Peptides against a protein of PDB entry 9IZ0. Designs and how they scored, part 22

Target 1, 345 residues: chain A of PDB entry 9IZ0
Amino acid sequence: ITCLGSNGHTYKQLVKGGNDDLRQDAVMEQVFEQVNGFLRSYRKTSQRNLSMRTYKVIPLALKTGVIEWVQDTIPLGEYLDSAHKVYHPKEWSLSTCRKLIAEKQMEDLETRLKVYDLVCRHYRPVFRHFFLESYADPVQWFTTQTNYARSTAVASVLGHVLGLGDRHGQNILIDKTSGEVIHIDLGIAFEQGKKLPVPECVPFRLTRDVVDGMGITGVEGVFRRCMEFTLETLRREEDSLLSVLEVLRYDPLFSWLISPLRRMKKQKMQLENFNQPESGNITTDASRDPKIQRNNVSGESEAERAILKVRQKLSSTLSVEASVGELIRIAQDPSYLALMFCGWS

## One batch from the design tools (peptide; made by RFdiffusion4, then SolubleMPNN)

Design b1_p9_3_s3 (from b1_p9_3, 4 letters changed)
Fold by OpenDDE base, seed 3:
Structure b1_p9_3_s3 (fold): chain B 345 residues (1-345), chain A 9 residues (1-9)
Amino acid sequence: as target 1 above (345 residues)
Amino acid sequence: ELVKKYYHL
């Protein structure tokens, strides 16, 4: 839909209905706004304008709401799919790569690593070209690439701490004006990505293309330092952050668990990537909601476990540098990436 | 505060 604002500007809005609970997205966006307050309060983060990019979510009902259409954005996956065909026209198609990974999804780690390595040799990263294409001025190029590395660092720390899942290339937008990342579809949080049919084993998305967008320094430049400053800020504000999450413990509408329907939808999407020839609108008639009696007693215990896990991730037992170093290592480890679903690569 | 803001209370 398009709305006329009281300021005379027109705003494109996405109306989402059916199977996704937008209340989770709205809550996570409110958590990000609080974290953005913390990031503005500390010199090391404020001097770098570190923030999680947010968007407006208005839940209208249990399964319906309005989402801000973020202008001047492109999904990371959409850009990468297009750019790879331009810059590497002799390499394998994304569909070929996904098929090969998918065909080995039930095999052992050694077999999956061999296929992941094989795919990596025939599908090279291209995300550096986003900045080279979009910004002819060297100052704009450097600024936008820096903004990308900064925003990716903030999103990576927050994504890890809050246990954000479902971080595929369609759920990460790139702002074409600033180079910043915008994370969308936030309904898989608090490590519920590990309960997906193909478990998410990495703390955040740090694929070869995500690194390629950081330029020549990769993770060892702006990205690592901005992760460190973000984690340092979150550790200082641990009690404030946990107090915000404790409010969600008492929200009877917040789901600390992935819904069976969302799990099944993700299972179908993971399986349908095996079998597409092009074309076919499948309107699946939503026949019969089973009344999920949410035992309130189970929800509180899951909230406590989620908050405890956030506290554990903010632990000062390791230095900020050591913690960030380990997160970067795990997020790039082929032994974890090869276990991901075929659309993570 | 967050509860009030979230529920428009």
Scores: peptide ipSAE 0.000, ipTM 0.342, DockQ to the pose 0.025
Fold by OpenDDE base, seed 1:
Structure b1_p9_3_s3 (fold): chain B 345 residues (1-345), chain A 9 residues (1-9)
Amino acid sequence: as target 1 above (345 residues)
Amino acid sequence: ELVKKYYHL
């Protein structure tokens, strides 16, 4: 929809309706605003303007709401699919790569690794070209690539700590002006991605293209350092962050659990939306949601387990450098990436 | 009311 503001400006807004509970997105955006407060208060993060990019979410009902349309953005996955066709027209299509991974989804790790390596040889990273195409001025190029690495570092730490799932290329927007990342569809949090039909086993998205966008230094430059400063800030503000999450424990409307129906539909709709060029209306009459009597006793125990996991991820048992080093290692490990859903890679 | 409750966290 397009709304006329009281200031006379027109604002595009996305009305989301159906099976998605926008209250979870709205709550996660509030947690990000609080974390942005901590990042502004700490010298090492403030001096680098480290922040999680946020957008406004207005839940209207249990399954409907209005989302701010983030102007001048593109989904990472949309850019990458287009850029691979331009820069590597003789390489495999993304659909071919996904098909090969999907055909081996039930096979052993060794077979899945061989297919992942084969796909990697026929589908090279291109995300460096986003910055080279969009910013002809060397200062703008350097600034936007730096903003991308900083923004990705904050989102990676925060995404790990909060256990954000469903971080496929369509759920990560790139700001064409700043180079910053915007994470959308926050409906999988607190490690509920591990409960998908194909479990998520990486802490955050650090695919070859995500690294390629960081330029020649890859993860060893701005990205690693900004992850370290972000984690140091979150460890310092642990009690403040946990207090914000405890308010959510007492919200009877917050869902700490992904519903079984949402688990099945998310990965299925990801497969269906990639196999059809634009054509026509599937009215799937989903008019029988079984009234799951939410046993309130199970909700409090899941909230407590989620908060405990956040606390464990903020533990000072390892140094900041060691913790970040291990997160970067796991997020790039082919043994974990080859296990991901074919729509995620 | 619900919108106000979510904007005052």
Scores: peptide ipSAE 0.000, ipTM 0.324, DockQ to the pose 0.028; fails the geometry check
Fold by OpenDDE base, seed 4:
Structure b1_p9_3_s3 (fold): chain B 345 residues (1-345), chain A 9 residues (1-9)
Amino acid sequence: as target 1 above (345 residues)
Amino acid sequence: ELVKKYYHL
């Protein structure tokens, strides 16, 4: 929809319908706005304009709401699929790579590492080209690549701390004007990504293409340093951040757990992304009701566990540098990436 | 998914 604002400007908005609760997205955006307050309060983060890019979410009902249309954006995964076809036309298709990884999903780690390495050799990173093709001016190129590395660093720390899941390339937008990342579809948080049919094993998305966008310095430049400053800020504001999360503990509308419906839907999409046929109708009736064991775990006990995990991730037991170093290591580790749905790109 | 919803409106 397009809305006329009271200022006479037209605003494009997305009306999201169908089975996704926007209340979780709206709450996570509110948490990000609070974190952006913390990032503005500290010199080290403020002088770098470190922020989580936010968008407006207005839940209208349980299954419907209005989302701000983030103009001039592209999904990372859409750009990467398109760019890979242009820059590496002799390499494997994304569908071929997905199929090979899927075929080995139930195999041992050694077999999954072998197929991951094979896929990586036939699907090279291309995300550097986003900056090279979009910004002809060297100053704009450098600025946008820097903004990308900064925004990715903030999103990586915050995504880890809040346990933000479902961080596939379609849920990460790139702003074509600023180079900043915008994380969307925030309905999997507090490590509920580990409950997906393909469990998320990485703290955040730091795949080869995500790193390729950082340019020649990769993770060792702006990215690492901005992660450190972000984590330092979040550790200082631990009590403030936890107080914001405690408010959500008492919100009867907030779900600390992935809904069974959302889990099933994500399962179906993972399976459909495996089964994209070149045009061929096969109706398969999947009438098999898996008996929902309603484990009556009180929503309170799940909130407490989630908040405790946030506190543990903010622990000062390790230095900021050591903690960031370990997060970067794990996020790039082939032994974790080989377990992911799309860990190669 | 959100992107497919973004393009179908």
Scores: peptide ipSAE 0.000, ipTM 0.407, DockQ to the pose 0.087
Fold by OpenDDE base, seed 5:
Structure b1_p9_3_s3 (fold): chain B 345 residues (1-345), chain A 9 residues (1-9)
Amino acid sequence: as target 1 above (345 residues)
Amino acid sequence: ELVKKYYHL
């Protein structure tokens, strides 16, 4: 819909209806605004304008709400699919690569690693071209690539600490003006990605294309240092962050658990969308949710476990540099990436 | 110069 504001400006709004609970997105956006307060208060992060990009979410009911339309954006996955066809027309299609990984999802790690390496040799990164195509001026090119590396670093640390899952290329928007990343569909948090049919094994998305967008330095320089400054700020503000999460512990509307039906549906819909050529309107009849008696006692215990995991990730037992170094290593390790869902890469 | 200003070296 398009709304006329009292200020005379027109605002595009997405009305979402159906099976997704927008209350989780609205709560995660409130946590991100509070974290943005901490990043503005600390000199090392404020001097670099470090922030998590946010969008407005207004839940209207259990299954309906209004989302801000983020202007001048493109999904990372949409850009990458188009760019691979242009820059590498002799390489394998994304559908061929996903099929080969999917056919081996039930096999051992050694077999999955061989297929992942084979796919990597026949499907090369292209995300560097986004900045070269969009920005003809060298100063704009350098500024937007730097903003991308900074924004990705903040999102990677915060995504790890809050245990954000389902970070596939359609759930990450790129701002065409600033080069910043915007994370959408925040409905998998607090390590619930590990409960998917194919578990998520990486702390955040650091695929070859995500690294390729950082330019010649890759993860070294701007990205690594901005991860370190972000983690240093979150460790300093640990008590403030935990106090915000404790308020959510007692919110009867917040869901700390992904439902078994939602777990199966997310990865299944990703598989079904790969087997149909472009034709609109997913009307999925799901008029039979069994009334899950929400035992309030189970929700409180899962909230406590989630807060304890956040505290453990903020632990000062390792230096900031050692902690960031290990996160970057795991997020790029083929032994973890080869275990991911075929639609995730 | 731009590199020095962005890298805070």
Scores: peptide ipSAE 0.000, ipTM 0.320, DockQ to the pose 0.014

Design b1_p9_3_s4 (from b1_p9_3, 3 letters changed)
Fold by OpenDDE base, seed 3:
Structure b1_p9_3_s4 (fold): chain B 345 residues (1-345), chain A 9 residues (1-9)
Amino acid sequence: as target 1 above (345 residues)
Amino acid sequence: DEVDRYYHL
């Protein structure tokens, strides 16, 4: 839909209905705004304008709401698909790469690593070109690439701490004006990505293209330092952050568990990549809403476990530098990435 | 079509 604002500006809005609970997104956006308050309060993060980019989510009903259409954005995935065809027209198509990984999804780690390496050799990173194409002025190019690395660092720390899942290329928008990342579709949080049919086993998305966008220094530049400053801030504000999450424990609308529908949707998506399109109109009559008796006792126990896991991730047992170093290592480790969904890399 | 949009290598 398109809305005229009281300021005279026209806003495109996404109306989402039927299958996804926008209350999860709205709550996660509220958590991000609180975290942005913490990031503004500390000199190391404030002087770098570190923030999680947010968008407005207005839940209207249990399965319906309005999402702000973030202007001047492109999904990371949409850009990468288009750019790869331009810059590497002799390499494999993304569909070929996904097929090869999918065909080996049930095989051992060694076989999956061999296929992942093979695909990586035939599908090279291109995301550096986003900045080179979009910004002819060297100052704008440097500024936007820096903003990208900064925003990706904040999102990576928050994504790890809050256990954000489903961090695929269409759930990450790039702001064409600032170079900042905007994470959308936040309905998989608190490590519920590990309960997907193909478990998410990395702390955040740090694929080859995500790194390629950081420029020549890759992760060892602005990104690592901004992750460190973000994690340092979150550790200082641990009690404040946990207090915000404790409010969600008592929100009957918040789901600490992945919805069965969302899990089934992800199952179907993962299975459809294995089967050639037999054009069978399976009209799954979704009209039987199983009355999910949310046993309130089970929800509270899952909330407590989630909050405990957040506290564990904020532990000062390791230095900020050691913690960030390990997160970056795991997020880039082929032994984890090769186990991800056929589209993840 | 929708599924193929989400994940990139």
Scores: peptide ipSAE 0.014, ipTM 0.560, DockQ to the pose 0.222; fails the geometry check
Fold by OpenDDE base, seed 4:
Structure b1_p9_3_s4 (fold): chain B 345 residues (1-345), chain A 9 residues (1-9)
Amino acid sequence: as target 1 above (345 residues)
Amino acid sequence: DEVDRYYHL
């Protein structure tokens, strides 16, 4: 929809319907705004304008809400698929890569590493081209690439700490004006991504294309340093952050668990992304009711476990540099990326 | 696309 603001400006807004509860997105956006307050208050992060990019979410009902249409954005995955066809037209298609990874999903780690390496050799990174093609001015190019690395660093730390899941290339928007990342579809948090049919095993998305967008310094430039400053800020504000999360513990509208419906939807989406229909009617009989083991774990016990995991991720047992170093290592480790649905781009 | 699903659901 397009709304006329009281300021006379027109705003595009998305009316989301269907089966997705926007309340979780709205709550995560509120947490990000609080974290942005911490980042503004700390000199090392404030001097770099470090923030999680946010968007407005107004839940209207369980299955309906209004989302701010983030103008001048593109999904990372959409850009990467398009750019890969342009810059590497002789390499494998995204569908070919997905198929090969899928066919080995149930195999051992060694087999999955072999197919991941094979896919990586036939699907090279392209995300550097986003900055090169979009910004002819060297100052604008450098500024936007710096903003990308900064925003990705904040999102990576915060995404790890909050256990944000479902961080595929369609849930990460790139702002074409600033180069900043915007994370959308926040309905999988507090490590509920580990409960997906393909479990998430990386702390955040740091695939080869995500790194390629950082330019020649890769992770060792602005990105690592901004992760360190972000984590240092979050450790300093641990009690404040935990207090914000404790409010959510008592919110009867907030779910610390992935909705069974959302899990089934994401499962179906993952399966449909494997089955691009070459036009062949396979009536898959939908009649196998997976017995929903209602684990009667109180929502309170799940909230406590989630908050405890956040606290553990903010632990000062390791230095900020060591913690960030380990997160970057794990997020780039082929042994984890080979287990992902799309770990190669 | 999942963005179309984010934006059209």
Scores: peptide ipSAE 0.007, ipTM 0.552, DockQ to the pose 0.110
Fold by OpenDDE base, seed 1:
Structure b1_p9_3_s4 (fold): chain B 345 residues (1-345), chain A 9 residues (1-9)
Amino acid sequence: as target 1 above (345 residues)
Amino acid sequence: DEVDRYYHL
C-alpha cells in the first residue's frame, strides 16, 4: 500500500497478512533499537557508527500488520543471482546448485562435503561487484564497502547472541545508498532454526559471497574488528540486554517457539523441492497425524532457556578475540555449511 | 519460488 503522511510525502508500506506473526519482527526490532542505544553509548562502537539497521513494524493483529518498505534496497539473493549470470555466464545456475545439494541432503557428511565443494567450484562469488558497479567514485566505493563490513559485523554478533535463524539471501537486504545490510523476517530467533527439518548449524551467514563483499581483506579487516567491538559492547551491557529480554518473558503475545504452521510450511517447501512430478499414484495414506506430543513445556520454561543461552553467549570465559575468532571459523567451516539447507548457498 | 513471493505480494 501507499500512505500519504501528514508531512505530504507518500510512503510505500508492505501489508503482510496470513500465517506470519509480525509481532516477532516488531519485538526483535525493539531489541535491536535497545542494542543500538548500547552501541551509541560505547566509545569504540560509537566512533565507528556501529548499528543494526532497523525497519518499522506495526502489528495490527495476531497475524497481520504493516511493515515499513525499506526504500533503495535489494535482497542479497536477488543481486547475487543476477550478478552471477553476468560475471560467470558459463558456470552453473543457482537452481542447479540447489538441486545438487538437495539431492544429497540425507547422505553422510563426506558425500555432502564433496557436493558442496563441487558446487563451490562451479559457482564462484560475485558480491564484490555490487560495490564496483554501484559506486564509480573511489571514496563512495570505500565508504559503502566499509559500511557493509561494519553492518554485517553488528548483524553477525547480534544474530548469533539472539540466535537469529532463517538468514537466507532473501532475508538480507542491501541498502544501495549506504551499502549497509538490513535483516528482515525475524520470526526465527533464540536458536529455533535448529528445530527446522534441516537444522541451522552456523552462528550467522558468512558465505563466500558475504565475505567477497568485504573486499580484499575479507573477514580479517573491518569485519573482525567490528565484531570484536560489538561483542565487547554486548558483554559490557549484558545485564541491560537481559533486562530487555526479561520484559519479553512476560509478553503473552511473544512466542519463544517457532510457529507449528511456519515449521510445517518450511517442511513442505523442503519436500516439494524433492518431488519432480513423476506421475506415480502413490496413495500415501495421509492419516498418520504425527501425534504432536504437546510437551507442555511452559512458555516460561522456553523463555528462561532462551535467556540462559543469551547469557552463555555473552560469557567472558574466552576473550573477545578468541570468541569472535571461533564464530568466524564456524560460520565459514565447510563441515557446517555443507549441512545447511540447499537454499543457504 | 515461495521466497520470491514475499517481496512480490
Scores: peptide ipSAE 0.007, ipTM 0.554, DockQ to the pose 0.121; fails the geometry check
Fold by OpenDDE base, seed 2:
Structure b1_p9_3_s4 (fold): chain B 345 residues (1-345), chain A 9 residues (1-9)
Amino acid sequence: as target 1 above (345 residues)
Amino acid sequence: DEVDRYYHL
């Protein structure tokens, strides 16, 4: 839809319907605004304008809401699929890579690592080209690539701490003006990604293309230092962050568990991406809402476990540098990435 | 396909 604002400007908005609960997105955006307050309060983060990019979410009903249309953005996955075809036209298609990983899904880790490595050799990173082709001015190129590395660092720390899942390339937008990342579809949080049909085992998305966008330094320099400053800020504001999350414990609208319906939808989407023959609109009306009697006792115990897990991730047992170093290591580990869905290769 | 699923719901 297009709305006329009280300021006389027209705003494009997305009306989302169906089976997704936008209340979780709206709540996560509120948490990000609070975290952005913390990032502004400390010299190390404020001097670098470190923030999580936010967007407006207005839930209208249980399964309907309005989302801000983020102007001048592109999904990371859309750019990467197009750029691989342009810059590496002799390499394997994304569909070929997906098929080869899928054919080995039930095999041992050694076999899955071999096919993952083979796919990686035939599908090389291209995301550096986003900055090189979009920005002819060297100062603008350097600024936007720096903004990308900074925003990705903030999102990586927050994604780990809050246990954000479903971080595939379509749920990450790139701002074509600033180079910043915008994370969308926040409906998988507090490690509920581990309960997906293909469990998410990485702390955040740090695939080869995500790293290639950081330029020649990769994860070293801007990205690592901005992760360190972000984690240092969140550790200082631990009590403030936990207090914000405790409010969500008592929100009757917030769900600490992945909905069975969302889990089934993700399972179906994964199976359809494995089984594409061309053609066939099958509208299967899955309108059987099982009356989930929320046993309130199970929800409170899941909220408490989630908050305890956030506290554990903010623990000062390891230095900020050691904690960030381990997170970067795990997020890039082929033994985890080879087990992920085909879009993480 | 996946773009269509986020924006066409």
Scores: peptide ipSAE 0.009, ipTM 0.574, DockQ to the pose 0.111

